# Peptides against a protein of PDB entry 5LHZ: the designs that were tried, part 77

Target 1, 78 residues: chain A of PDB entry 5LHZ
Amino acid sequence: QLLKSVFVKNVGWATQLTSGAVWVQFNDGSQLVVQAGVSSISYTSPNGQTTRYGENEKLPDYIKQKLQCLSSILLMFS

## One batch from the design tools (peptide; made by RFdiffusion4, then SolubleMPNN)

Design b2_p22_6_s4 (from b2_p22_6, 12 letters changed)
Fold by OpenDDE base, seed 2:
Structure b2_p22_6_s4 (fold): chain B 78 residues (1-78), chain A 22 residues (1-22)
Amino acid sequence: as target 1 above (78 residues)
Amino acid sequence: DPQMQELTQQVQALLPELEKLR
């Protein structure tokens, strides 16, 4: 279930789920689901394909870039 | 912004740890 959604300029929408996870819907159509305490992240490509990455798995550079971008921007809103 | 602050806290806690593991 959804708790709250916020629009992040030049990023997209970030939604906090009742589980505590953060669901990010980027402007390019991709999506990320991240949650503290869970050693994995979920990425959904614009075509709807979902990949789950574990803690010890290498992340593609484009995933890292999205995470860094999100982190940097959200920090400015804190 | 209260909404952004809560989301930021979740991301702030998680992303640095994930980046260090990658």
Scores: peptide ipSAE 0.065, ipTM 0.554, DockQ to the pose 0.034
Fold by OpenDDE base, seed 5:
Structure b2_p22_6_s4 (fold): chain B 78 residues (1-78), chain A 22 residues (1-22)
Amino acid sequence: as target 1 above (78 residues)
Amino acid sequence: DPQMQELTQQVQALLPELEKLR
């Protein structure tokens, strides 16, 4: 269900899924899945442990940092 | 979550551009 994958230097791979979700594979081995219209984030640690966070749930700082970093870097390519 | 929404929108819009740059 992959639509397209793009390598982002110093970040990792960003993939758009046919579902509309964005799947990010970071260089540290972690992964994030974000989907528009879904108030949740799926985080997979390098060891393969997956945790889903809801909208009303506090996100760990390291996850927020990944989101912020990715957003900032992507904007530089705009 | 505004951050989730913003990220999704940004990535979806910028993926084609990133692809051309690589």
Scores: peptide ipSAE 0.105, ipTM 0.598, DockQ to the pose 0.068
Fold by OpenDDE base, seed 1:
Structure b2_p22_6_s4 (fold): chain B 78 residues (1-78), chain A 22 residues (1-22)
Amino acid sequence: as target 1 above (78 residues)
Amino acid sequence: DPQMQELTQQVQALLPELEKLR
Protein backbone atom coordinates (compact mmCIF):
# COMPACT_ATOMS: atom_id res chain seq x y z
CA GLN B 1 0.00 0.00 0.00
CA LEU B 2 1.15 3.52 -0.85
CA LEU B 3 1.50 6.45 1.52
CA LYS B 4 2.51 9.11 -0.97
CA SER B 5 4.22 9.53 -4.32
CA VAL B 6 6.46 12.36 -5.41
CA PHE B 7 7.55 13.17 -8.93
CA VAL B 8 11.23 14.05 -9.11
CA LYS B 9 12.19 15.91 -12.25
CA ASN B 10 14.73 14.11 -14.42
CA VAL B 11 14.66 11.09 -12.11
CA GLY B 12 11.19 9.60 -11.91
CA TRP B 13 8.76 8.80 -9.13
CA ALA B 14 9.56 8.13 -5.49
CA THR B 15 6.88 6.45 -3.42
CA GLN B 16 6.80 5.64 0.27
CA LEU B 17 5.05 2.38 1.08
CA THR B 18 3.15 1.60 4.26
CA SER B 19 5.90 -0.90 5.03
CA GLY B 20 8.33 1.99 5.28
CA ALA B 21 10.10 1.06 2.08
CA VAL B 22 10.79 3.51 -0.71
CA TRP B 23 9.82 2.50 -4.23
CA VAL B 24 11.58 4.39 -7.00
CA GLN B 25 10.42 4.23 -10.60
CA PHE B 26 13.10 5.67 -12.84
CA ASN B 27 12.54 7.33 -16.20
CA ASP B 28 14.36 4.52 -17.99
CA GLY B 29 11.76 2.05 -16.77
CA SER B 30 13.85 0.47 -14.04
CA GLN B 31 12.71 0.27 -10.42
CA LEU B 32 14.27 0.05 -6.97
CA VAL B 33 12.78 -0.84 -3.62
CA VAL B 34 14.81 -0.05 -0.52
CA GLN B 35 13.94 -0.04 3.15
CA ALA B 36 15.87 1.10 6.18
CA GLY B 37 16.53 -1.75 8.55
CA VAL B 38 16.21 -4.32 5.81
CA SER B 39 19.46 -5.82 4.61
CA SER B 40 18.40 -6.11 0.99
CA ILE B 41 17.26 -4.14 -2.03
CA SER B 42 15.12 -5.10 -4.99
CA TYR B 43 15.96 -4.02 -8.52
CA THR B 44 13.69 -4.43 -11.52
CA SER B 45 15.20 -3.86 -14.94
CA PRO B 46 13.27 -2.19 -17.76
CA ASN B 47 12.50 -5.63 -19.18
CA GLY B 48 10.74 -6.56 -15.96
CA GLN B 49 13.36 -8.86 -14.49
CA THR B 50 13.64 -8.49 -10.72
CA THR B 51 16.74 -9.25 -8.67
CA ARG B 52 17.11 -9.13 -4.89
CA TYR B 53 20.48 -8.21 -3.41
CA GLY B 54 21.56 -8.93 0.15
CA GLU B 55 23.60 -6.66 2.37
CA ASN B 56 26.83 -8.51 1.73
CA GLU B 57 26.41 -8.78 -2.03
CA LYS B 58 28.32 -6.61 -4.42
CA LEU B 59 25.88 -4.33 -6.20
CA PRO B 60 26.31 -3.80 -9.93
CA ASP B 61 27.67 -0.39 -10.77
CA TYR B 62 24.55 0.64 -12.66
CA ILE B 63 22.48 0.08 -9.53
CA LYS B 64 24.92 1.94 -7.32
CA GLN B 65 24.82 4.80 -9.79
CA LYS B 66 21.04 5.00 -9.62
CA LEU B 67 21.11 5.07 -5.83
CA GLN B 68 23.81 7.71 -5.79
CA CYS B 69 22.07 9.80 -8.42
CA LEU B 70 18.80 9.75 -6.54
CA SER B 71 20.49 10.60 -3.26
CA SER B 72 22.42 13.48 -4.75
CA ILE B 73 19.42 15.00 -6.49
CA LEU B 74 17.13 14.67 -3.48
CA LEU B 75 19.70 16.35 -1.26
CA MET B 76 19.53 19.37 -3.54
CA PHE B 77 15.96 19.90 -2.35
CA SER B 78 16.88 19.96 1.33
CA ASP A 1 24.56 -1.65 3.72
CA PRO A 2 24.96 1.75 5.32
CA GLN A 3 24.55 3.51 2.00
CA MET A 4 21.17 1.88 1.37
CA GLN A 5 20.05 2.61 4.91
CA GLU A 6 21.06 6.24 4.63
CA LEU A 7 19.43 6.70 1.23
CA THR A 8 16.14 5.29 2.46
CA GLN A 9 16.17 7.55 5.48
CA GLN A 10 17.02 10.60 3.41
CA VAL A 11 14.31 9.90 0.86
CA GLN A 12 11.74 9.33 3.59
CA ALA A 13 12.62 12.63 5.22
CA LEU A 14 12.49 14.56 1.96
CA LEU A 15 9.27 13.13 0.55
CA PRO A 16 7.05 15.57 2.46
CA GLU A 17 9.16 18.50 1.34
CA LEU A 18 9.18 17.35 -2.26
CA GLU A 19 5.41 17.06 -2.19
CA LYS A 20 5.13 20.72 -1.24
CA LEU A 21 6.97 21.61 -4.43
CA ARG A 22 4.38 19.95 -6.64
Scores: peptide ipSAE 0.105, ipTM 0.595, DockQ to the pose 0.068
Fold by OpenDDE base, seed 3:
Structure b2_p22_6_s4 (fold): chain B 78 residues (1-78), chain A 22 residues (1-22)
Amino acid sequence: as target 1 above (78 residues)
Amino acid sequence: DPQMQELTQQVQALLPELEKLR
């Protein structure tokens, strides 16, 4: 279930789910789902393939970059 | 992971403010 969706310039769409998770749809067609208290993230590539990464797994650089980029951009609105 | 939790909290807190900018 969706609570709210907001457009973030030069990033994409960010949607808050009723579960507390945040669903980000990036401009390149990729997607991330993250939730506080959950030691895993879900990444969907532009071709629709979804991979879930746990806390004991090394994240690919391109996923880490998306997380860092999103965090940095959102902080600009603080 | 702390990074995931921080990102989630940041987005949740800023969603209302971002909507006001639309």
Scores: peptide ipSAE 0.102, ipTM 0.593, DockQ to the pose 0.069

Design b2_p22_7_s1 (from b2_p22_7, 11 letters changed)
Fold by OpenDDE base, seed 2:
Structure b2_p22_7_s1 (fold): chain B 78 residues (1-78), chain A 22 residues (1-22)
Amino acid sequence: as target 1 above (78 residues)
Amino acid sequence: SDAELIQEIRALVAQLHEQQLQ
């Protein structure tokens, strides 16, 4: 279930789920899902391919950019 | 680092969830 959704200018939508997860839907069609209790972050590309990234993995630049964006969004939520 | 970035995000999400549960 969705708890709250926030429109982020030039980014997309950020949604907090009742589960505590955060779901970001970027304008480019990609998505991020983060659950604090899960060791990996989920990224779904515009073509629907999902990849999990753990803390000890090298991140593609575009992923880092999206994560940085998410970080900023989360700070706004607080 | 990449690890720190993920850790930061997870921490923020955890905080957000904690806030939700209060």
Scores: peptide ipSAE 0.728, ipTM 0.930, DockQ to the pose 0.849
Fold by OpenDDE base, seed 1:
Structure b2_p22_7_s1 (fold): chain B 78 residues (1-78), chain A 22 residues (1-22)
Amino acid sequence: as target 1 above (78 residues)
Amino acid sequence: SDAELIQEIRALVAQLHEQQLQ
């Protein structure tokens, strides 16, 4: 279930789920999902391919950029 | 670093969830 959705200009939508997950839908069609208590993050590309990233692996630059954006968004929720 | 970035996000999400449950 959806708890709170926030529109972020020039980024997309960020939604807090009752499960504790945060779901970001970017304007380019990509998505990020970060679940509380889960060590990896989920990225879905615009074509629907999903990849999970842990903290011990090298991140593509485009992923880093989206994560940095997400970091800023998360500060808006609290 | 990449690890620090992921850790930061995970921490923020965890904090947000904790606030939700309070």
Scores: peptide ipSAE 0.727, ipTM 0.930, DockQ to the pose 0.783
Fold by OpenDDE base, seed 4:
Formats: structure tokens, C-alpha cells, sequence
Structure b2_p22_7_s1 (fold): chain B 78 residues (1-78), chain A 22 residues (1-22)
């Protein structure tokens, strides 16, 4: 279930779920899901393909950019 | 580093969840 949703101008929507996950829906149609206690992050591309990234993986630049954006959003939640 | 970025995000999400459960 949804706990809180925040509109972020020029980014999209960020939602905190009761499960402890944070779900970001970007304007370009991509999505990020970060679940509390899970070691990997989930990225869904605009075409619907989902990829999980762990800490020891090299990230594509576009993923880094979205994660940096998410980091900023999470800081706003705190 | 990439690892540090993911770790940062995971830590923040964990903090939010912990706060939620209080």
C-alpha cells in the first residue's frame, strides 16, 4: 500500500510504500524501486524491462543519474 | 563510487523505514 506520495517537479513522483520500499516514477517512463533490507535496487526502463543492480556492479551513467536524483529526493523525505 | 551510491540510497531507505515503524 501507498504511505506517502510526493510530486517532484521535472522528475516525477516518489512514493513511500508501507512495505518499506521507495518507488520513483520518472517522467521518462522509467522507474526505480528500493526496498528496505534488500541489497539490490530495481530499475525498470521505459519499455518495461526490469533490471536489478547490486552494490558491486558497475552502473550505467543514466542509472547513476537517476540514483543521484533519488538520493536528493530521499534527503527531502528525512 | 557506484557501491557508495547504492549504499547511501539503501541507508536512507532503511532510515525512512525505521522511522515509519516507530
Amino acid sequence: as target 1 above (78 residues)
Amino acid sequence: SDAELIQEIRALVAQLHEQQLQ
Scores: peptide ipSAE 0.727, ipTM 0.930, DockQ to the pose 0.785
Fold by OpenDDE base, seed 3:
Structure b2_p22_7_s1 (fold): chain B 78 residues (1-78), chain A 22 residues (1-22)
Amino acid sequence: as target 1 above (78 residues)
Amino acid sequence: SDAELIQEIRALVAQLHEQQLQ
């Protein structure tokens, strides 16, 4: 269930779920899901492939860029 | 570092959830 959705210009949509997850749908068709209490983050590529990344893994540059963007977006929900 | 970035995101999301539950 959706709690709050925010449109972010030149980025996409960011949604806070009642479950405690944050779901970002980027304009390039990719998605990020970060859930409270879960140690890994979920990335879905535009072709629909989903990959989970933990803190001990090397992140691709495009993933790091998305996460840095998400950090700024999260301030919009506070 | 990559680990610090993930930790930062997880902490912020946890804070939002805690705020929601209050």
Scores: peptide ipSAE 0.726, ipTM 0.930, DockQ to the pose 0.769

Design b2_p22_7_s2 (from b2_p22_7, 11 letters changed)
Fold by OpenDDE base, seed 3:
Structure b2_p22_7_s2 (fold): chain B 78 residues (1-78), chain A 22 residues (1-22)
Amino acid sequence: as target 1 above (78 residues)
Amino acid sequence: SDKDLIQEIRKLVQELHEKNLS
């Protein structure tokens, strides 16, 4: 279930789920999902391919950029 | 580091979830 969705200018949509997940749908068609209590993050590319990243993995630069953006969004929700 | 970034995000998401439960 969706808890609330917020439009973020020049980024896309950020949604909180009742499950504890935060779901960001970026303007480029990619998506990030971060679930409370889960050690990995989920990235879905515009073509629909999903990759999970753990804490000890090297992140692609485009993932790091989106995570930095997500950090700012999360501070907005607080 | 990459690990620090993921840890920060996970912490913020956890705190947000706990806030929503109250």
Scores: peptide ipSAE 0.740, ipTM 0.935, DockQ to the pose 0.790
Fold by OpenDDE base, seed 5:
Structure b2_p22_7_s2 (fold): chain B 78 residues (1-78), chain A 22 residues (1-22)
Amino acid sequence: as target 1 above (78 residues)
Amino acid sequence: SDKDLIQEIRKLVQELHEKNLS
């Protein structure tokens, strides 16, 4: 269930779910999902392939950039 | 670090969720 969906210019759509997840759909077709209480983040590439990243993993630069963007979005929601 | 970034995101998401539950 969706709580709130917001359009973020030059980024895409960011959605808060009742589950506690935050879901970002980027303009490039990729997606990030971060769920409250879950230790890993979920990245889905434009081709639909999903990868989970834990805290101790080295992140690709493009993932870090998207996470930094997500950080800003989360601050907006707060 | 990468860990710090993920931790930050997780913390923010958790806080947001808790706020939503209020």
Scores: peptide ipSAE 0.740, ipTM 0.935, DockQ to the pose 0.782
Fold by OpenDDE base, seed 2:
Structure b2_p22_7_s2 (fold): chain B 78 residues (1-78), chain A 22 residues (1-22)
Amino acid sequence: as target 1 above (78 residues)
Amino acid sequence: SDKDLIQEIRKLVQELHEKNLS
């Protein structure tokens, strides 16, 4: 279930789920999902390919950029 | 570092979830 959704200018939509997940739908068609209590993050590329990244893995620069954006969004929710 | 960034995100998401449950 959806708990709260916010529109972020030049970014896209960010949604909190009752499950504890945060779901970001970026304007470029990519998506991030971060779930409370789960050690990895989920990234879906515009072509629909999904990859999970753990905290000890090397991150592509485009992932880091989107995570930095997500950090700002999370502060908005709190 | 990459680890620091993921840890920060996970922390913020966890805190947000806990606030929603309270």
Scores: peptide ipSAE 0.741, ipTM 0.935, DockQ to the pose 0.758
Fold by OpenDDE base, seed 1:
Structure b2_p22_7_s2 (fold): chain B 78 residues (1-78), chain A 22 residues (1-22)
Amino acid sequence: as target 1 above (78 residues)
Amino acid sequence: SDKDLIQEIRKLVQELHEKNLS
């Protein structure tokens, strides 16, 4: 279930789920999901492919950029 | 580093969840 959804200018939508997940839907059609208590993050590309990244993996630059964006969004929620 | 970034995100999400549970 959705807890709170926030429109982020030039980014898309960020949603908190009651499960503890944060779900970002970017304007380019990609998505990030970070779940509280889960060690990996999930990225879904616009074509629907989902990849999970752990903390010890090398991240593609486009993932880093979107995570930096998510960091800023999360700071807004706190 | 990549690890630092993921750890930061995970920490913030965890803290947000804990705040929501309060």
Scores: peptide ipSAE 0.740, ipTM 0.935, DockQ to the pose 0.776

Design b2_p22_7_s3 (from b2_p22_7, 11 letters changed)
Fold by OpenDDE base, seed 5:
Structure b2_p22_7_s3 (fold): chain B 78 residues (1-78), chain A 22 residues (1-22)
Amino acid sequence: as target 1 above (78 residues)
Amino acid sequence: SDKDLIQEIRELVAELHQKNLA
């Protein structure tokens, strides 16, 4: 269930879910999902491929970039 | 580091969730 959705200029949509997840739909068609209580983050590429990344994994630069963007978004929600 | 970034995100999400529950 959606709790709140916000449009972020030049980024896409960011949504808080009642489950505790934050879901970002980027303009490039990719998505990030970070769920409270889950140690890994979920990235879905524009083609629909989903990959989960744990804290001990090396991240692709484009993932880091999106996470940094997400950090800013989360601060806006707070 | 990559770990630090993920940890930051996770902490922010957790905090946000707690705020939503309050």
Scores: peptide ipSAE 0.719, ipTM 0.928, DockQ to the pose 0.782
Fold by OpenDDE base, seed 1:
Structure b2_p22_7_s3 (fold): chain B 78 residues (1-78), chain A 22 residues (1-22)
Amino acid sequence: as target 1 above (78 residues)
Amino acid sequence: SDKDLIQEIRELVAELHQKNLA
């Protein structure tokens, strides 16, 4: 269930879920989901392919960029 | 590092969730 959604200029939408997840829908059609208490993050590409990344994995640059963006968004929620 | 970035994100999300529950 959705708790709160915010529009982020030049990025897309960021939503907090009652489950503790944060769901970001980027303007390019990609998505990130980070769930509280879960060790991996979920990235969905615009074509619908979902990949999970753990903290010990090497991240593609485009993933790192989106995570850095998410970091900034999360600071706004605080 | 990549590890630091993911850890930062996860901690921020966890903290946010705790605030929502309070």
Scores: peptide ipSAE 0.719, ipTM 0.928, DockQ to the pose 0.783
Fold by OpenDDE base, seed 4:
Order: structure tokens, then C-alpha cells, then sequence
Structure b2_p22_7_s3 (fold): chain B 78 residues (1-78), chain A 22 residues (1-22)
């Protein structure tokens, strides 16, 4: 269930879920989901393909960029 | 590192969740 959503200019929407997840819907159609207490992050590409990345995995550059963006958003919420 | 980035994100999300629960 949705808790609160914020619009981020030139990025998309970031939503906090009651479950503890943060869900980002990027303008390019991709999505990130990070769940509190879960060791992996979820990325969904614009074509709908979902991939999970753990802490010890090498990340594609485009994923790093989106995570860095998410980091900035999360810092704004703190 | 990539690990550091993911851990940073996870920690921030965890903290945010705790704030929401309080």
C-alpha cells in the first residue's frame, strides 16, 4: 500500500510503501524498488524485465546512475 | 564501490522506514 509519493523534476516519482519499500518510477519507464530489510534491489527495465542485484554484484553503469539518483532523493527525505 | 552504494541505499531506506513507523 502506498504511504506517500513525491514528484522529482526530471526524474519521476518516488513512493514510500507501508511495507518499508521505496519505489521509484523513472521518466524513461524504468523502476527501482528497495525494500527495508532485503539484501537485494529490484530494477525493472522499460520493457518490463525485472532484475535483482545484490550487494556483491557488479552493477551496470545505468543502474549505478539511478541508484545515485535514488540516494539523493532519500537524503532529501531525511 | 558498488557494494557501498547498495549498502548506502539500503541503510537510508531502513532509516526512512523506521521514521515512518514512529
Amino acid sequence: as target 1 above (78 residues)
Amino acid sequence: SDKDLIQEIRELVAELHQKNLA
Scores: peptide ipSAE 0.719, ipTM 0.929, DockQ to the pose 0.798
Fold by OpenDDE base, seed 2:
Structure b2_p22_7_s3 (fold): chain B 78 residues (1-78), chain A 22 residues (1-22)
Amino acid sequence: as target 1 above (78 residues)
Amino acid sequence: SDKDLIQEIRELVAELHQKNLA
């Protein structure tokens, strides 16, 4: 269930789920899901392919950029 | 590092969730 959704200028939408997940839908059609208590993050490309990344994995630059963006969003929510 | 970034995100999400539960 959705708890709260916010529009982020030039980024997309960020949604908090009652489950504790944060779901970001980027303007390019990609998505990030980070769930509280889950060690991996989920990235879905615009074509619908989903990849999970753990803490010990090397991240593609475009993923890091999106995570940095998410970090800023989360800091704003706090 | 990449690990630090993911950990930061996870902790921020966890903190946000705790705030929502309070």
Scores: peptide ipSAE 0.719, ipTM 0.929, DockQ to the pose 0.799

Design b2_p22_7_s4 (from b2_p22_7, 11 letters changed)
Fold by OpenDDE base, seed 1:
Structure b2_p22_7_s4 (fold): chain B 78 residues (1-78), chain A 22 residues (1-22)
Amino acid sequence: as target 1 above (78 residues)
Amino acid sequence: SDKDLIEEIRKLVAELHEKNLK
């Protein structure tokens, strides 16, 4: 279930789930999901392909950019 | 580093969840 959703200008929507996940829906159609207690993050491309990344994995630059954006969003929630 | 970035994100999400549970 959705706990709280916020509109982020020039980014999209960020939602906290009761499960502990944070779900970001970017304006370009991509999505990030980070779940509390789960070691990997989930990225879904605009075409619907989902990839999971672990902390010891090399990240594509576009993923790093979106994670940096997510970091800023999370700081706003705190 | 990539590891630092993911760890930062995961930490922030975990902390946020803990706050929501209180």
Scores: peptide ipSAE 0.701, ipTM 0.924, DockQ to the pose 0.779
Fold by OpenDDE base, seed 4:
Structure b2_p22_7_s4 (fold): chain B 78 residues (1-78), chain A 22 residues (1-22)
Amino acid sequence: as target 1 above (78 residues)
Amino acid sequence: SDKDLIEEIRKLVAELHEKNLK
């Protein structure tokens, strides 16, 4: 279930789920899902391909950029 | 580092969830 959604200009939408997940839908069609208590993050590319990244993996630069963006969003929620 | 970034995100999400539960 959706708990709260916020529009972030030049980024997209960020949604908190009752499950504890945060779901970001970027303007480029990609998505990030980070679930509380889960060690990996989920990225879905614009073409619909989903990849999970663990904390010990090397991240592509575009993923880092989106995570940095998410970090900023999460800080706003704090 | 990449690890630090993911850990930061995970921490913030966990904290947010905990706030929502209260």
Scores: peptide ipSAE 0.701, ipTM 0.924, DockQ to the pose 0.790
Fold by OpenDDE base, seed 2:
Formats: C-alpha cells, structure tokens, sequence
Structure b2_p22_7_s4 (fold): chain B 78 residues (1-78), chain A 22 residues (1-22)
C-alpha cells in the first residue's frame, strides 16, 4: 500500500510504501525501487526492462545519476 | 564508489522505514 507520495520538480514522483520500499517514477519513464532489508536495488528502463543491482556491482553512469537524485529525495523524506 | 552509493541509499531507506513504523 502507498504511504506517502511526493512530486519532485524536474524529477518525477517518489512514493513510500508501507512495506518499506521507496518507489521513484522518473519523468523519462524509468523507475527505481529500493526495499528496506533487501540487498539489491531495482531499475526499470523506459521500455520496461528491469535489472537488479547489488552493492558490489559496477553501475552504469545513468543509474548512478538517478541514485544521487534519490539520495536527495530520501533526505527530504527524513 | 558505487558500493558506497548503494550503501548510502539502503541506509537511508532503512532509516526511513524505521521512522514510519514508529
């Protein structure tokens, strides 16, 4: 279930779920999901392809950029 | 590093969840 959703200018929507997940829907159609207690993050490209990344994996630059953005959003929620 | 970034995100999400549970 949805707990809280916020609109972020020039980024998209960020939603907290009661499950502990944070779901970001970017304006470019991509999505990030980070779940509390789960070691990997989930990225969905605009075409719907989903990839999971662990802490020890090399990240594509475009994902790093979105994670940096997410970091700022999470600080807003705090 | 990439690892540091993911760890930071996971930490923040965990902290947020804990706050929501209270």
Amino acid sequence: as target 1 above (78 residues)
Amino acid sequence: SDKDLIEEIRKLVAELHEKNLK
Scores: peptide ipSAE 0.702, ipTM 0.924, DockQ to the pose 0.774
Fold by OpenDDE base, seed 5:
Structure b2_p22_7_s4 (fold): chain B 78 residues (1-78), chain A 22 residues (1-22)
Amino acid sequence: as target 1 above (78 residues)
Amino acid sequence: SDKDLIEEIRKLVAELHEKNLK
């Protein structure tokens, strides 16, 4: 279930799920999902390909940028 | 580091979830 969805200017939509996940749908068509209690993050590219990234993996710069954006969004929700 | 960033995100998400459960 969706708990709260907010429009973030120049970013997209960010949604809190009752499951504890945060789901960001970026304007470029990509998505991030971070689930409470799950060690990996999920990135979906605009073409629908999903990749999971763990803490010990090297992240592409574009994903790091999106995560930094997500960090700001999470602070907004708090 | 990349690890630090992911951990930060995970921590924030966990904290948010805990707040939502209140």
Scores: peptide ipSAE 0.701, ipTM 0.924, DockQ to the pose 0.785

Design b2_p22_8_s1 (from b2_p22_8, 13 letters changed)
Fold by OpenDDE base, seed 2:
Structure b2_p22_8_s1 (fold): chain B 78 residues (1-78), chain A 22 residues (1-22)
Amino acid sequence: as target 1 above (78 residues)
Amino acid sequence: SSQVQQQLQQVLEKVQSFLKNS
């Protein structure tokens, strides 16, 4: 279930779920899901391919950029 | 609610941890 969805200019939509997850749908068609209590994050590319990344794993730069963006969004949520 | 805000904070900390450790 959705708790709150926020439109972020030039980024996309960020949604907080009742599960404790935050789901970001970027304008480029990619998605990030970060869930409280889950050790990995989920990235879905525009073509629908989903990849999970663990903490301490080397991330592609484009993933880092999206996470940095998400960090900024979350600061606005709080 | 407090729970919702707490979970949001946990997500933030997770994201920052991923960025730090990558």
Scores: peptide ipSAE 0.683, ipTM 0.913, DockQ to the pose 0.841
Fold by OpenDDE base, seed 4:
Structure b2_p22_8_s1 (fold): chain B 78 residues (1-78), chain A 22 residues (1-22)
Amino acid sequence: as target 1 above (78 residues)
Amino acid sequence: SSQVQQQLQQVLEKVQSFLKNS
């Protein structure tokens, strides 16, 4: 269930779910899901492939960039 | 609600942790 969705200029849409997760749909077609209480994050590429990353593993630079973007979005929600 | 805001804060902290440890 969706709590609220926010349009972010030049990024896409960020949605907070009742589960406590935040779901970002980027303009490039990729998606990112981060949820409290879950030890991994989920990234879906534009071609639909989903990869889960753990907290201590090396992340691709493009994932880091999207996480940084998400961080900024979350601060905007605050 | 405050519970929703707390969840949001937890997500933020998780994201920042991932960035720090990557």
Scores: peptide ipSAE 0.682, ipTM 0.913, DockQ to the pose 0.875
Fold by OpenDDE base, seed 1:
Structure b2_p22_8_s1 (fold): chain B 78 residues (1-78), chain A 22 residues (1-22)
Amino acid sequence: as target 1 above (78 residues)
Amino acid sequence: SSQVQQQLQQVLEKVQSFLKNS
């Protein structure tokens, strides 16, 4: 269930789900899902490949950039 | 609601933790 969807200029859409997850659909076709109570994050590339990352993993720079973007979006939500 | 905001805060803290630990 969708709780709230926000259009973010030059980024894409950010949606909060009733599950406690935040789902970001980036303009480049990639997606990021971060959920409260889940130890990993989910990244889906534009070609549809999904990878899960743990908190202590070394992340690719492009993932870090998208997480930093998400952080800024979340600050905007609150 | 407060629950919604709490979940949002948890997601924010998780994201920041990932960034700090990577």
Scores: peptide ipSAE 0.682, ipTM 0.913, DockQ to the pose 0.888
Fold by OpenDDE base, seed 5:
Structure b2_p22_8_s1 (fold): chain B 78 residues (1-78), chain A 22 residues (1-22)
Amino acid sequence: as target 1 above (78 residues)
Amino acid sequence: SSQVQQQLQQVLEKVQSFLKNS
């Protein structure tokens, strides 16, 4: 279930779920899910391929950029 | 609720940790 969905200009939609996850749907068609209590993050590419990344794993730059964006968004949710 | 805010904070800290360690 959705707790809160916010539209972020030039980014997409960010949604907090009752599960404790935050789900971002980017305008480029990709998605990012970060969930409390889960050690990995989930990235879905525009073609629907999902990849999970661990905390100590080297991330592609485009993933880092999206996480940086998410960080900024999360500060808006409070 | 407090739980909702706590979970949100946990997500934030996780994101920041990923960025720090990448």
Scores: peptide ipSAE 0.682, ipTM 0.913, DockQ to the pose 0.828

Design b2_p22_8_s2 (from b2_p22_8, 15 letters changed)
Fold by OpenDDE base, seed 2:
Structure b2_p22_8_s2 (fold): chain B 78 residues (1-78), chain A 22 residues (1-22)
Amino acid sequence: as target 1 above (78 residues)
Amino acid sequence: SSQVQQQLQDVLKKVQSFLDSS
């Protein structure tokens, strides 16, 4: 279930879920899900392929960039 | 609510942890 959705100019949509997750739908068609209490993050590429990443593994640079973006987006929910 | 805000902060902390650990 959705709690709040925010449109982020030049980025996409960010949605907070009742599960404690934040779901970002980027303009490039990719998606990122980060959830409280879950040890991994989920990235879905524009073609629909989903990859989960653990906390201590090396992330692709494009994932890091999107996580940096997410950090700034989270302030919009505060 | 406090719970909702805490969940948001938890997500923020997680994101930062991922970035710092990578």
Scores: peptide ipSAE 0.665, ipTM 0.909, DockQ to the pose 0.877
Fold by OpenDDE base, seed 3:
Structure b2_p22_8_s2 (fold): chain B 78 residues (1-78), chain A 22 residues (1-22)
Amino acid sequence: as target 1 above (78 residues)
Amino acid sequence: SSQVQQQLQDVLKKVQSFLDSS
């Protein structure tokens, strides 16, 4: 279930789920899911390929940028 | 609720941890 959805100009939509996850749908067609209690994050590219990243692995720069964006969005939710 | 807010804070901390570790 969806708890709260926020439209972010020039970014996309961010949604908090009852599962404890935050789901971001970016304007470029990519998606990011971060789940409370789960040690990895999920990134889906615009072509639909999904990759999971662990906490201690090196992230591509474009993933870091999207996580930085997500941090700013999360501050908007609180 | 407090539980919902705590889960949000947990996600924030997780994101920050990923950024700090990479």
Scores: peptide ipSAE 0.664, ipTM 0.909, DockQ to the pose 0.800
Fold by OpenDDE base, seed 4:
Structure b2_p22_8_s2 (fold): chain B 78 residues (1-78), chain A 22 residues (1-22)
Amino acid sequence: as target 1 above (78 residues)
Amino acid sequence: SSQVQQQLQDVLKKVQSFLDSS
């Protein structure tokens, strides 16, 4: 269930869920889900393929960039 | 609410941890 959705200029939509997750829908069609209390993050590519990454895993640069974007969004709301 | 804001902070900390550990 959705708590709040916000439009982020040049990024897409960021939504906070009642589960404790934040869900970002990027303009390029990809998605990122980060859930409080869960040790992995979920990335879905524009073609619908989903990959989960662990905390100490080496991340592709494009994933790091999207995480940095999410970090900036969260800081914006803090 | 403060609880909702705390969850946002928890997510932020997780994201930062992923970035720092990669």
Scores: peptide ipSAE 0.664, ipTM 0.908, DockQ to the pose 0.874
Fold by OpenDDE base, seed 1:
Structure b2_p22_8_s2 (fold): chain B 78 residues (1-78), chain A 22 residues (1-22)
Amino acid sequence: as target 1 above (78 residues)
Amino acid sequence: SSQVQQQLQDVLKKVQSFLDSS
């Protein structure tokens, strides 16, 4: 379930879940889920395809950009 | 709560780790 949802200008919505995850819904229709205690992150493209990425693997630039954005969002939460 | 904030911090650390490792 949802703990807190925040609107992020020019990005979309970021939601903290009771599971310990943060769920970002980007304006382009993509989604990113990062969860505490889980070694991988989940990216869902606008067409609904989900890909999981492990730490230390090479990330596509568009994923890195979204993670950089998420990092900034998380700093706003704190 | 402090636990909620800690989970948020853990997510932040994870994101930073992914960025640093890629």
Scores: peptide ipSAE 0.666, ipTM 0.909, DockQ to the pose 0.850

